# Ledger of designs, part 91: peptides against a protein of PDB entry 3MAZ

Target 1, 99 residues: chain A of PDB entry 3MAZ
Amino acid sequence: VLNPMPACFYTVSRKEATEMLQKNPSLGNMILRPGSDSRNYSITIRQEIDIPRIKHYKVMSVGQNYTIELEKPVTLPNLFSVIDYFVKETRGNLRPFIC
Target 2, 99 residues: chain A of PDB entry 3MAZ as posed
Amino acid sequence: VLNPMPACFYTVSRKEATEMLQKNPSLGNMILRPGSDSRNYSITIRQEIDIPRIKHYKVMSVGQNYTIELEKPVTLPNLFSVIDYFVKETRGNLRPFIA

## One batch from the design tools (peptide; made by RFdiffusion4, then SolubleMPNN)

Design b2_p26_4_s1 (from b2_p26_4, 12 letters changed)
Fold by OpenDDE base, seed 3:
Structure b2_p26_4_s1 (fold): chain B 99 residues (1-99), chain A 26 residues (1-26)
Amino acid sequence: as target 1 above (99 residues)
Amino acid sequence: SMEEAKEFFERNEKYSEKILEEEENA
């Protein structure tokens, strides 16, 4: 049983997430999805700085918190905060995919 | 801004993964 999840969370594969973002870019460019292991997650983004590029980031469960695998790892208390971090750090360039 | 987003992506490029470099559900 899972607690409430962010609106951009979908139980989809890496490939499916890529297809969702490419098909409907106006709905957002960031998806949260299950990782390969239970209680871990992945963030899939479609960045459009120059040309569209699909990238994936790891979100690891660490105790009661979550750590985003970055150059400087960031630990946050919940998945909602993880989404907010990506939005704020990119100054709104990344937006959660809402369909 | 676009510049700040670009810097974020470039700084963290090494820690991102490509589609063909992981399992289907990873």
Scores: peptide ipSAE 0.616, ipTM 0.894, DockQ to the pose 0.641
Fold by OpenDDE base, seed 2:
Structure b2_p26_4_s1 (fold): chain B 99 residues (1-99), chain A 26 residues (1-26)
Amino acid sequence: as target 1 above (99 residues)
Amino acid sequence: SMEEAKEFFERNEKYSEKILEEEENA
């Protein structure tokens, strides 16, 4: 069964996502959630390089694709690819939050 | 290692939002 959304997608607010990541860090450190605007999303991460830090990235719907707002914006065909991008770019440091 | 992750986070720091800039459902 293929989910229509990535497993780490949750219909939660920025605050709720933060709380989820902080409460159960062993389950992952990356959540995809609805953005402030329709069809846009946000990626919330709990990075733990030196100290734990909660960061949020914008994922904008552009046509049928999605653009991650980064220093060098990346456009991908679907949200699964968006998650994959974050995982790969951080060499697995970021892992989808699965509960 | 965490080196690549660190570089990613640092490179994109200004393009991310922090907790202090938290907005409900944004």
Scores: peptide ipSAE 0.620, ipTM 0.896, DockQ to the pose 0.602
Fold by OpenDDE base, seed 5:
Structure b2_p26_4_s1 (fold): chain B 99 residues (1-99), chain A 26 residues (1-26)
Amino acid sequence: as target 1 above (99 residues)
Amino acid sequence: SMEEAKEFFERNEKYSEKILEEEENA
């Protein structure tokens, strides 16, 4: 039995995530996906501040927590909190991609 | 707000990866 994952989690590659965000920008602009290592994840974002830009961030598994690789790394207890952090820090500009 | 989001992205640009540097499962 697997624990529930955030709604914006998809078992897709970096390329596929990019295509998803570009194809349906109205559905959201943030995707959580598996990283190169089974224990890690990546966040793919489609920024639209000036022109559309695709960016990827690392979410590293550290013990029982997750650390988002940022200028000031943030460690959170679960993936739901990771998504919440991105939404909160951007005041809602980033929204989970819901297909 | 849009401004706060912009600041977040700019502050963390160095820690993000571009499409040009993509790996299949990274």
Scores: peptide ipSAE 0.621, ipTM 0.896, DockQ to the pose 0.578
Fold by OpenDDE base, seed 4:
Structure b2_p26_4_s1 (fold): chain B 99 residues (1-99), chain A 26 residues (1-26)
Amino acid sequence: as target 1 above (99 residues)
Amino acid sequence: SMEEAKEFFERNEKYSEKILEEEENA
């Protein structure tokens, strides 16, 4: 079956994503969700470097690509690559939330 | 490792905070 969206994509709000990550941390710590605009997305993470912290990142649709809003913005061809970037950049510390 | 993740989070933390200010529920 074709899966056009990453497995950690959920049509949830910021608040709901936060609750999901806090309730079941063993299932992962990263969620992709709709942004404020129709073509944009947000990444919500629950990091546990020192203490548990919820953070959010913007993923902007730019043409046929996606740009992650970071200190040095990163442009990627699809949302799967966006998820992969977060996983690789954190050396596996971030894992997609799968329920 | 934890070090790379920590550096990533610290470097980009202000951008996450900016989201909270500009987009309350997004």
Scores: peptide ipSAE 0.623, ipTM 0.897, DockQ to the pose 0.702

Design b2_p26_4_s2 (from b2_p26_4, 11 letters changed)
Fold by OpenDDE base, seed 2:
Structure b2_p26_4_s2 (fold): chain B 99 residues (1-99), chain A 26 residues (1-26)
Amino acid sequence: as target 1 above (99 residues)
Amino acid sequence: SKEEAQKFFEDNEAYSEKEIEEEENA
């Protein structure tokens, strides 16, 4: 039995996530989606600091935790924390995409 | 401001995945 997933989790491809974010930017700019391998995930964001840019980050399942592939990798206990990390580190600039 | 967000994006640019083709899900 799996725990609930973050509201911004969608079983979509990189392309689909990109399209979702571009089509409905008012709904948020961050999506969590399945990664290339089982239990791994990817975060797709649409940053709009200067010009819109789609970026993707790897979230690797490590044991019972998750590590975000960043300059300074961050290991967190669950996917909710992963989402929270992106929100906090960008001071709210990133917000989960909620349909 | 968007200063901190910009810093985050710039600091982690090298760790962002390059766009690649993926199979459609759902």
Scores: peptide ipSAE 0.623, ipTM 0.893, DockQ to the pose 0.465
Fold by OpenDDE base, seed 3:
Structure b2_p26_4_s2 (fold): chain B 99 residues (1-99), chain A 26 residues (1-26)
Amino acid sequence: as target 1 above (99 residues)
Amino acid sequence: SKEEAQKFFEDNEAYSEKEIEEEENA
């Protein structure tokens, strides 16, 4: 049994996600995608503080929650909260990619 | 302001995934 996925979730590879973000930066700069392992995910972002930089973060499925691999790991109840966390922590700099 | 975002990126830079080979999902 699976819940609905965030709007910025796409079943794409790391390479494809990178291309999507670079090709249409006006549509957003954050994508959620399948991770390398079952039930895990990755967040791909295109940060533009100074120059464009593509970065990736691991989102590990742990029990009924998800843990974002960061300096200070954050555990959240669902993937929607994961997206919200990235938006809030960057004060809106990161926005979900909506194609 | 870009300050808060910049700090977030810098604080977590070391935890970003290293480049790896991935299978095609679609």
Scores: peptide ipSAE 0.619, ipTM 0.891, DockQ to the pose 0.478
Fold by OpenDDE base, seed 4:
Formats: C-alpha cells, sequence, structure tokens
Structure b2_p26_4_s2 (fold): chain B 99 residues (1-99), chain A 26 residues (1-26)
C-alpha cells in the first residue's frame, strides 16, 4: 500500500515546477517533486523576501527516512514532515503550492 | 517572521541545487 503524498507534490520537472510557481504565486510558493533518482525528491521554492528567487533543495531517501540537504541536515520520517519543516522553519513564509 | 525566513534562506543558500533568479516579464 502506497501512502498518500503531500498535497504540494507534483510529478513535474525542475523547469515545470518553476513555471508553476511563477505563473500562480497566489497558490503557494513550495513544490515537492521527484529528484533525478527515483528514490529521491526535490523541494522547489519561490522566495519573495526582496526579489523573486527560485531555489531547489535535495531531499534524499535514506533507508526509511528522508534527509534534507541543508547546512544542518535534517532527517525526518516522511515527506509530510519534510513539508512541515520548511513551513515551520520559515515561520509560514513558505506555503505548499495547491492547485 | 520574514526575518526568520530570510535567515533560513541565507544560511542554506549554498545547499541549493541551482540558483535561478526570476526575470520580470511585463
Amino acid sequence: as target 1 above (99 residues)
Amino acid sequence: SKEEAQKFFEDNEAYSEKEIEEEENA
């Protein structure tokens, strides 16, 4: 049985994710997508602190968990927790992109 | 706050897969 994916997960490329975020910023600014490796994922964000900037972060599958590639790596039990981490660490500045 | 978000982005900038600045299209 495959567990549900976060609502902001889309099977899209880096380019497509960028276009989605730029086209409809009111729908959110964070997308979870497949990484280059089928086992891994990427987080694409559109930060708007000063000027709009598109950034991507690696989410590596490590055993049963996921590690976000950051200055201080964070290992979490599922992808929902990964999304939650980005939301909480940015105090709500990052919001899941929901079509 | 926005300041906390900014700090998060700055602290982890080097760990971004690739940087892409958005171009304004009128």
Scores: peptide ipSAE 0.621, ipTM 0.890, DockQ to the pose 0.344
Fold by OpenDDE base, seed 5:
Structure b2_p26_4_s2 (fold): chain B 99 residues (1-99), chain A 26 residues (1-26)
Amino acid sequence: as target 1 above (99 residues)
Amino acid sequence: SKEEAQKFFEDNEAYSEKEIEEEENA
């Protein structure tokens, strides 16, 4: 039995995520992927406020929650909430990549 | 608007991961 993951989750590397976002920007600009360590994740985004910029953020598994490594760290109960946080904080500028 | 998004990106730029060599996850 496998628990559901956010729609923008893909088992891809940093490089692959970057390529996905660059090839099809109309499908979204945010991907959730496995981190380098077990139980951790990374968020890869392609921001286009001025020029296209690829950035990666750490999502650390802490107990039964997840902490997004930001200027002001945010701890959330699940990965769906993590995605929602990025969407809301950017007022919809970030959207999950759906292929 | 893009203003809030821009602020978010600028405020958290220093916390983004630097480029490193990474293996494929499969």
Scores: peptide ipSAE 0.606, ipTM 0.886, DockQ to the pose 0.510

Design b2_p26_4_s3 (from b2_p26_4, 11 letters changed)
Fold by OpenDDE base, seed 5:
Structure b2_p26_4_s3 (fold): chain B 99 residues (1-99), chain A 26 residues (1-26)
Amino acid sequence: as target 1 above (99 residues)
Amino acid sequence: SLEEARRFFEENEEYSERIEKEEEES
């Protein structure tokens, strides 16, 4: 079964994701990418509240769901919900990178 | 405002991976 991925998903490395966000900040500030394990993912963001800062978060595959590794872990049914969570929790400050 | 965003980032600061990481993922 082939399922679609979020629009901000790119098969890029940590460094490449960082460069993408820094090069075109107007296109968004959040990228979903493959993790070290084929079943897991990572979220790379470029926050600009005070000064530009790059941060990375782990999204672990757990059964049929995904858990974002945060102070208070959040488990969601799919990767689209993961992206939505970051957008909603930051009240739109984080926006998916679309090129 | 940026209040909610700031709260989110600060609350999860220790759970974010450092920028320079020798053992890179992906």
Scores: peptide ipSAE 0.569, ipTM 0.871, DockQ to the pose 0.592
Fold by OpenDDE base, seed 2:
Structure b2_p26_4_s3 (fold): chain B 99 residues (1-99), chain A 26 residues (1-26)
Amino acid sequence: as target 1 above (99 residues)
Amino acid sequence: SLEEARRFFEENEEYSERIEKEEEES
């Protein structure tokens, strides 16, 4: 069974993701995109706590789970949970980019 | 407030920078 991808998933490069977030900040500030490896992904965000800043995080596929490469790595069962984690940890500051 | 978000970003600043640099250099 193939699960659908999160709504904020786009098959874009780091550069394209950055441009998307900068061009339409009202649509959200978080994008999930393919990583360098076919089974890995990256999260690109546009934080605006003080000034706009683009940051990227690696999401590694490990077995049937996904590990977000953070100071304190977090392993989750699916990509939806990964998105949820970023939303919850930032208390809603990060929101999926919905084009 | 944006406290939690700020903490998250600051706590993971090193990692985000590392990933960013790696992608820029790749």
Scores: peptide ipSAE 0.571, ipTM 0.871, DockQ to the pose 0.772
Fold by OpenDDE base, seed 4:
Structure b2_p26_4_s3 (fold): chain B 99 residues (1-99), chain A 26 residues (1-26)
Amino acid sequence: as target 1 above (99 residues)
Amino acid sequence: SLEEARRFFEENEEYSERIEKEEEES
């Protein structure tokens, strides 16, 4: 059974997510999508610090929590917290893509 | 200021690149 998902979650591929972010940057710059393996996810972002850049991060399901695969991994209780983490760490630079 | 965002992206630059390459090879 699927519980409520973050508003920026879309059942799209890496390529589709990239296209969504590039075509409508005003709607946000961060998408949560299904990972290649069951229960895992990926975060696709369009950073625009200097020039537009598309980057991807893995969100691994570990027990009842989720670990964001970063240089310094972070484990959180749910996907909403994962999205919040990206927003807070970048002081709002990253914003969930709302179609 | 974009300092925090820049730090986040730079700290995970190489890692993100690796992830992207792995997905492209999938």
Scores: peptide ipSAE 0.570, ipTM 0.871, DockQ to the pose 0.762
Fold by OpenDDE base, seed 3:
Structure b2_p26_4_s3 (fold): chain B 99 residues (1-99), chain A 26 residues (1-26)
Amino acid sequence: as target 1 above (99 residues)
Amino acid sequence: SLEEARRFFEENEEYSERIEKEEEES
């Protein structure tokens, strides 16, 4: 049993997440999914700045927080904040996938 | 404007590629 998770969280694989984003781009372009390790997650996005591209980012559980593995790592208190970070950092270009 | 989004994606391009490879091999 999982605690409340962001609406764009789905228990899917990397491949399945890619298919979801490609088939229904109007529903959003960002998915949060389970990582290969306990308490870790991955963010899968479908960017369309120039051409459609699928990218992935690791979200590591560190203590009571989560760290997004980026060029400049960002540590946040919960997964909702992680989603919010991606939305704000891209000025709304990234939107949570809601189906 | 898509400037900030573009900057974000380009700045983290290397990390995305590395992660994709790791997940594919695991």
Scores: peptide ipSAE 0.566, ipTM 0.869, DockQ to the pose 0.787

Design b2_p26_4_s4 (from b2_p26_4, 11 letters changed)
Fold by OpenDDE base, seed 1:
Structure b2_p26_4_s4 (fold): chain B 99 residues (1-99), chain A 26 residues (1-26)
Amino acid sequence: as target 1 above (99 residues)
Amino acid sequence: AVEEARRFFERNEAYSEKELEEEDNL
């Protein structure tokens, strides 16, 4: 039995995720989605520091853990921790998209 | 908080999939 997924997880494409974030920015600015035909995921964010900017980050499945592709890669035990990492590192600027 | 976020985004921008073609869930 699979564990529950983070609330901001949606089975959508990169394009769809972008549209979701742009359409309802008040609901959050971060989405977790499936990667390609693999056991990987992607994080799509809508930066709102100055002007809106869409960015995507790879979350690679490594064994039973997940590694976020960053300047300094971070390996975490589950997807909930991945979401938490983005929230904490941006001091709450990034918030999970909840519709 | 905003400054921390800005720093995070700038530091990791080069590692985003900004230049990759869409190869995600359809």
Scores: peptide ipSAE 0.652, ipTM 0.907, DockQ to the pose 0.569
Fold by OpenDDE base, seed 5:
Formats: sequence, C-alpha cells, structure tokens
Structure b2_p26_4_s4 (fold): chain B 99 residues (1-99), chain A 26 residues (1-26)
Amino acid sequence: as target 1 above (99 residues)
Amino acid sequence: AVEEARRFFERNEAYSEKELEEEDNL
C-alpha cells in the first residue's frame, strides 16, 4: 500500500510519461514518476513556451526530504511540496497532469 | 507569467535531461 501521493504521480516510465503528456496536453503538463529502482523520482514536463519540449528533472530522496536538482537545488519536506514548487516558480505555467 | 516560466526553464535546462529512447526502471 502506497502512502498518499500527489495527484500527478503515476508509476510510468520516461517514455510512457512523454506519451501521456503529448496525447492529452489539456490535462496538464507535469508528471511525477519513479526515477529508478530507488526512493528517487523524476518530474517529466512538456514545455510549451515556444515549441513543445519534453524535459525531465531529478528529485532525489535525501534523508526524510527531497531535493530537486536545479541550478540552485531546493530541498523540501515532501513530494506535495515538490509539485507546489514547480507550480509556483512557473507562476502556474506548469500544472499537474490529472487524468 | 509566461515570461517567468521561460526564465525558469532556461535557467534550469542544463539540469534537466532530454528525452531518450532508454527506459527508466520501475
């Protein structure tokens, strides 16, 4: 049994996440998924500023927190905060994919 | 809002990874 996860979390591969975002862009442009056989995760986004671009960000489990690998790494207490960070930093441009 | 998002993506692009055919482990 999994603990409560963000609504945009899906147990999908990099390829599957890409397909989901490309197929239904109106449902959101950000997915949280397992990054590897570990407690790490990945954020897959479909940027649409100019032309559509698929990008992936690493979310590393560090102790009881999570660190988003960015130019200036950000450490947050839970995955909900991770999603919130991406939404806030992009002023709502990134929205969780809800299907 | 779009401009802020653009700057966010540009600033952090080097820390993201491009889409590849390789699959992640689940």
Scores: peptide ipSAE 0.650, ipTM 0.906, DockQ to the pose 0.564
Fold by OpenDDE base, seed 2:
Structure b2_p26_4_s4 (fold): chain B 99 residues (1-99), chain A 26 residues (1-26)
Amino acid sequence: as target 1 above (99 residues)
Amino acid sequence: AVEEARRFFERNEAYSEKELEEEDNL
């Protein structure tokens, strides 16, 4: 079964993701990338509420779902939902990085 | 919208630090 990745998914390191977001902020401020462990991922964001700040969140593969490591962890059925969650929760402040 | 984002970031800042153990990995 073909299971495509979100458009903002890139096979990049934390450092590379940071550089991408800093160099082209107009393209978005959120990247999904591989985590250190297989089937786990990380969300890298460039928040710019007051000053630009790079932050990273763990997205853990749990069974067939994904859990975002937050104050109140959120479990979602797929990575598209993970991206959607970040977009909605920040009322569109976070937008997927599309290049 | 900005206020909502601010609250999200502040609320979860400490939990974003958990990813630091995976720094610079692919």
Scores: peptide ipSAE 0.651, ipTM 0.907, DockQ to the pose 0.683; fails the geometry check
Fold by OpenDDE base, seed 4:
Structure b2_p26_4_s4 (fold): chain B 99 residues (1-99), chain A 26 residues (1-26)
Amino acid sequence: as target 1 above (99 residues)
Amino acid sequence: AVEEARRFFERNEAYSEKELEEEDNL
């Protein structure tokens, strides 16, 4: 049994995540997905500030925490906090994709 | 708001565009 994952977590590829976000933008614009390595993840977003653009961020498992690969890396205690970080930093512009 | 989101995206642009193996679900 695995611990609960954020609602926007899906076991999909980069391509699949992109398609999901593009097909149903009203359901949210941020997806958390497995990375290429065990225990690592990726965040795929569909930003729409000017024109729609798909972007990806690395979320590395470091010890018992997670580090988001940004200009200034941010380390958080769990994946829920990772999602919260993206929502808060963008003042709600990013919202978890919920099917 | 939108301004903060824009700044966030612009600041981290270099960390979200490149096609990297680690970013793919393999």
Scores: peptide ipSAE 0.649, ipTM 0.906, DockQ to the pose 0.611

Design b2_p26_5_s1 (from b2_p26_5, 15 letters changed)
Fold by OpenDDE base, seed 2:
Structure b2_p26_5_s1 (fold): chain B 99 residues (1-99), chain A 26 residues (1-26)
Amino acid sequence: as target 1 above (99 residues)
Amino acid sequence: SSEEEELEKALDKASEKVEKEEEAKK
């Protein structure tokens, strides 16, 4: 049995994620994808505040929680909370990519 | 707001670190 994953999770590479976001920006601007190591993930975003900018973040599995790799790390209980964090903190600027 | 500004800075800095790390692996 596999636990549910956020709707914006896709088994794609960094390059593929970038292409997806660029192709259909109206569907969202944030993708969760597999990291280089098992149980770790990466987030790719595409913001168009001034000009289109692609940025990537690391989400590390730590115990039963997940830590967003920031200068001041943020630890959350699950991947859904990770996505929620990005949405709330940016006041809706970031939205999960729903294909 | 001040809070949004701080978040923006934090996100920018974090993404820059990821990019540098990726470049180092090449």
Scores: peptide ipSAE 0.502, ipTM 0.870, DockQ to the pose 0.800
Fold by OpenDDE base, seed 4:
Structure b2_p26_5_s1 (fold): chain B 99 residues (1-99), chain A 26 residues (1-26)
Amino acid sequence: as target 1 above (99 residues)
Amino acid sequence: SSEEEELEKALDKASEKVEKEEEAKK
């Protein structure tokens, strides 16, 4: 059974995601998008701490879980948890992009 | 905080690796 996707998931390219975040920063600053391989994903963020910065991350499907590609990988049970991780760890600085 | 600083560094390093990987694919 395929569960619903997070609200910030969009079937867009790396470039499109960047443009979306730049055009409407008030709607959020984090997008989940398809990766190069099936069942893998990427996250694009636009943080405005000192100056606007675009960064990308890899989210790999591992069995029934998902692993955020960090130096010390973080494995979570679903994509909703992945989004929550980014929100909580940044203390709300990152917010899902909602159109 | 120290925890926040460590997270920031981890995220920065990870994003840098993604960028380098992308460049290597060209």
Scores: peptide ipSAE 0.504, ipTM 0.870, DockQ to the pose 0.799
Fold by OpenDDE base, seed 1:
Structure b2_p26_5_s1 (fold): chain B 99 residues (1-99), chain A 26 residues (1-26)
Amino acid sequence: as target 1 above (99 residues)
Amino acid sequence: SSEEEELEKALDKASEKVEKEEEAKK
């Protein structure tokens, strides 16, 4: 069956997302969460390349697509593609947080 | 690689902007 949301989506706040990633780093380092406005989302990551670093990104709903807020915005057809983008672009460094 | 370096810079810049927005809300 097709799920409407990626497995790493959780209805949590910015603070809760940070705590989740810090508590269980072995489960992944990237989560998708609701944004302040309906239909918008945020990505929270925790990378440990040199030292642990928490970073957040905005994913804006535009029409039937989603745009990752970067200097050069990236527009994708669905949230699954958004997650895939972060995984591929970081060559697997980022992995979806799976409970 | 050069591409990886550019991505890192782009992601850092984007996350910094988000942080500034959050600070402005406080």
Scores: peptide ipSAE 0.501, ipTM 0.870, DockQ to the pose 0.787
Fold by OpenDDE base, seed 3:
Structure b2_p26_5_s1 (fold): chain B 99 residues (1-99), chain A 26 residues (1-26)
Amino acid sequence: as target 1 above (99 residues)
Amino acid sequence: SSEEEELEKALDKASEKVEKEEEAKK
């Protein structure tokens, strides 16, 4: 049995994610992708506040939860919550890339 | 707002750490 993944999840590399966001910014600016390690993930965003900026974040699988690697780590129960966190905390500035 | 600015700083700092880690892997 396979559980669904967030709509902005793509099995792409760091480079590919960056290219996707740059090519179609109107489709969103946040991608969830596989991390270098098995159960870990990475978030790639492209914000255009002053100038286009690409930033990456680590989402570590810890037990049955996920921790967003920030100075003050944020632990959430699932990947959907992780995406929701980025959307809500940025007041909608970050939007999942839907392709 | 102040809250938004603080979050931006936190996210920037975290991103910078990831970048440094990635560079170290090379």
Scores: peptide ipSAE 0.501, ipTM 0.870, DockQ to the pose 0.833

Design b2_p26_5_s2 (from b2_p26_5, 14 letters changed)
Fold by OpenDDE base, seed 4:
Structure b2_p26_5_s2 (fold): chain B 99 residues (1-99), chain A 26 residues (1-26)
Amino acid sequence: as target 1 above (99 residues)
Amino acid sequence: SEEEKKLEEALDKANERYLKEEEEKK
């Protein structure tokens, strides 16, 4: 049995994630999706600070943890923490896409 | 704040690396 996944996780492609975020921005602007490799994931966001911008990030499964692939990697214990990191560090600018 | 700016820059850089890596796979 698989552990629970964050509510903003969807089994969609990068293209589909982008379309979802563009079509319903009021539902949130961050999606967690499967990565190209097994047990890895990607985060897709759509921020509208100045103009709409789509960005993607790699979340690598490392042992029992997950690492957000930033220049200074951030390692967290689970995917919920990964989502929480993006929400908190952006002070709420990023919100999980819920539909 | 400076912290927010640094994070924004880090995220932007990470996105660029993501895109470049995807292009290399093709």
Scores: peptide ipSAE 0.653, ipTM 0.904, DockQ to the pose 0.858
Fold by OpenDDE base, seed 2:
Structure b2_p26_5_s2 (fold): chain B 99 residues (1-99), chain A 26 residues (1-26)
Amino acid sequence: as target 1 above (99 residues)
Amino acid sequence: SEEEKKLEEALDKANERYLKEEEEKK
């Protein structure tokens, strides 16, 4: 089975992503979605640390890599690594939304 | 940990920038 995109990738809008995460929090709290520009993407998360919070991040396609737009940008070789980064760096707090 | 705190702050800032940029595009 060819899987060119992470399992948590959905062709949804920011609004739809938010609704998905709110509706089924048990399925995960992180979604990868198309960005508003060309080949870029966005990550939408819903963390429930103190209160539920929805946050978004830009994932820019740069050459053959992807850069997470943080103050100190993180460049990774593929989108799977991008998802892995969020999972590992948050020690599992963030989990890919698997519908 | 310090690393976790730094990441949280970075993510928070990134989200803020994201929202601001989206507003500017409108």
Scores: peptide ipSAE 0.645, ipTM 0.903, DockQ to the pose 0.889
Fold by OpenDDE base, seed 1:
Structure b2_p26_5_s2 (fold): chain B 99 residues (1-99), chain A 26 residues (1-26)
Amino acid sequence: as target 1 above (99 residues)
Amino acid sequence: SEEEKKLEEALDKANERYLKEEEEKK
């Protein structure tokens, strides 16, 4: 079975992603969406550690890999690995938004 | 953990940078 994109990928804007996460927080708190440029993406999250906070991150396509734009960039082989990274590194605090 | 704290700080900084970049593009 061909599954080219993570389940939490939606063709939505930053604003729409924010609204989705706010409307149904029980469905997850992380969305992958198209970036401003072709082949690039953005991650939008909504964490409620203390109070609800919306944050965004750039995921740049570099060659056949993807780089999460952090101070110390993290390069991964595919978008599934990008999502996995956020889930694992936050010990499950971040969960993909599944409608 | 210490590792988790470092990631949280990195993510916070990345978000701030991204927000500034988007504002500049407007």
Scores: peptide ipSAE 0.600, ipTM 0.892, DockQ to the pose 0.794
Fold by OpenDDE base, seed 3:
Structure b2_p26_5_s2 (fold): chain B 99 residues (1-99), chain A 26 residues (1-26)
Amino acid sequence: as target 1 above (99 residues)
Amino acid sequence: SEEEKKLEEALDKANERYLKEEEEKK
């Protein structure tokens, strides 16, 4: 069976994603969701280092790859790699939301 | 590490830009 999207991808709005993460923090703290338009995406996270903080990031489809919109952009071959990047670079602080 | 600190700062800036862009679309 082909799984084209990461398990933490949900067709939800920014507000809905925030509510999901707040309601069940034990299930993970990172959600991938559709962008405002076109074939782009957004990442919503809820980190609880000092206090709970909600943050959002833009993931742009560029050719056959995806770019995380940072000051120093990070380009990866697929959305699975995008999720993996957030997990690895935060040493596991960020975990995909799985329900 | 310094690398991790730089990532944290980059993520903070990216979030701020995200919010500003959404407000402009409103």
Scores: peptide ipSAE 0.650, ipTM 0.904, DockQ to the pose 0.803

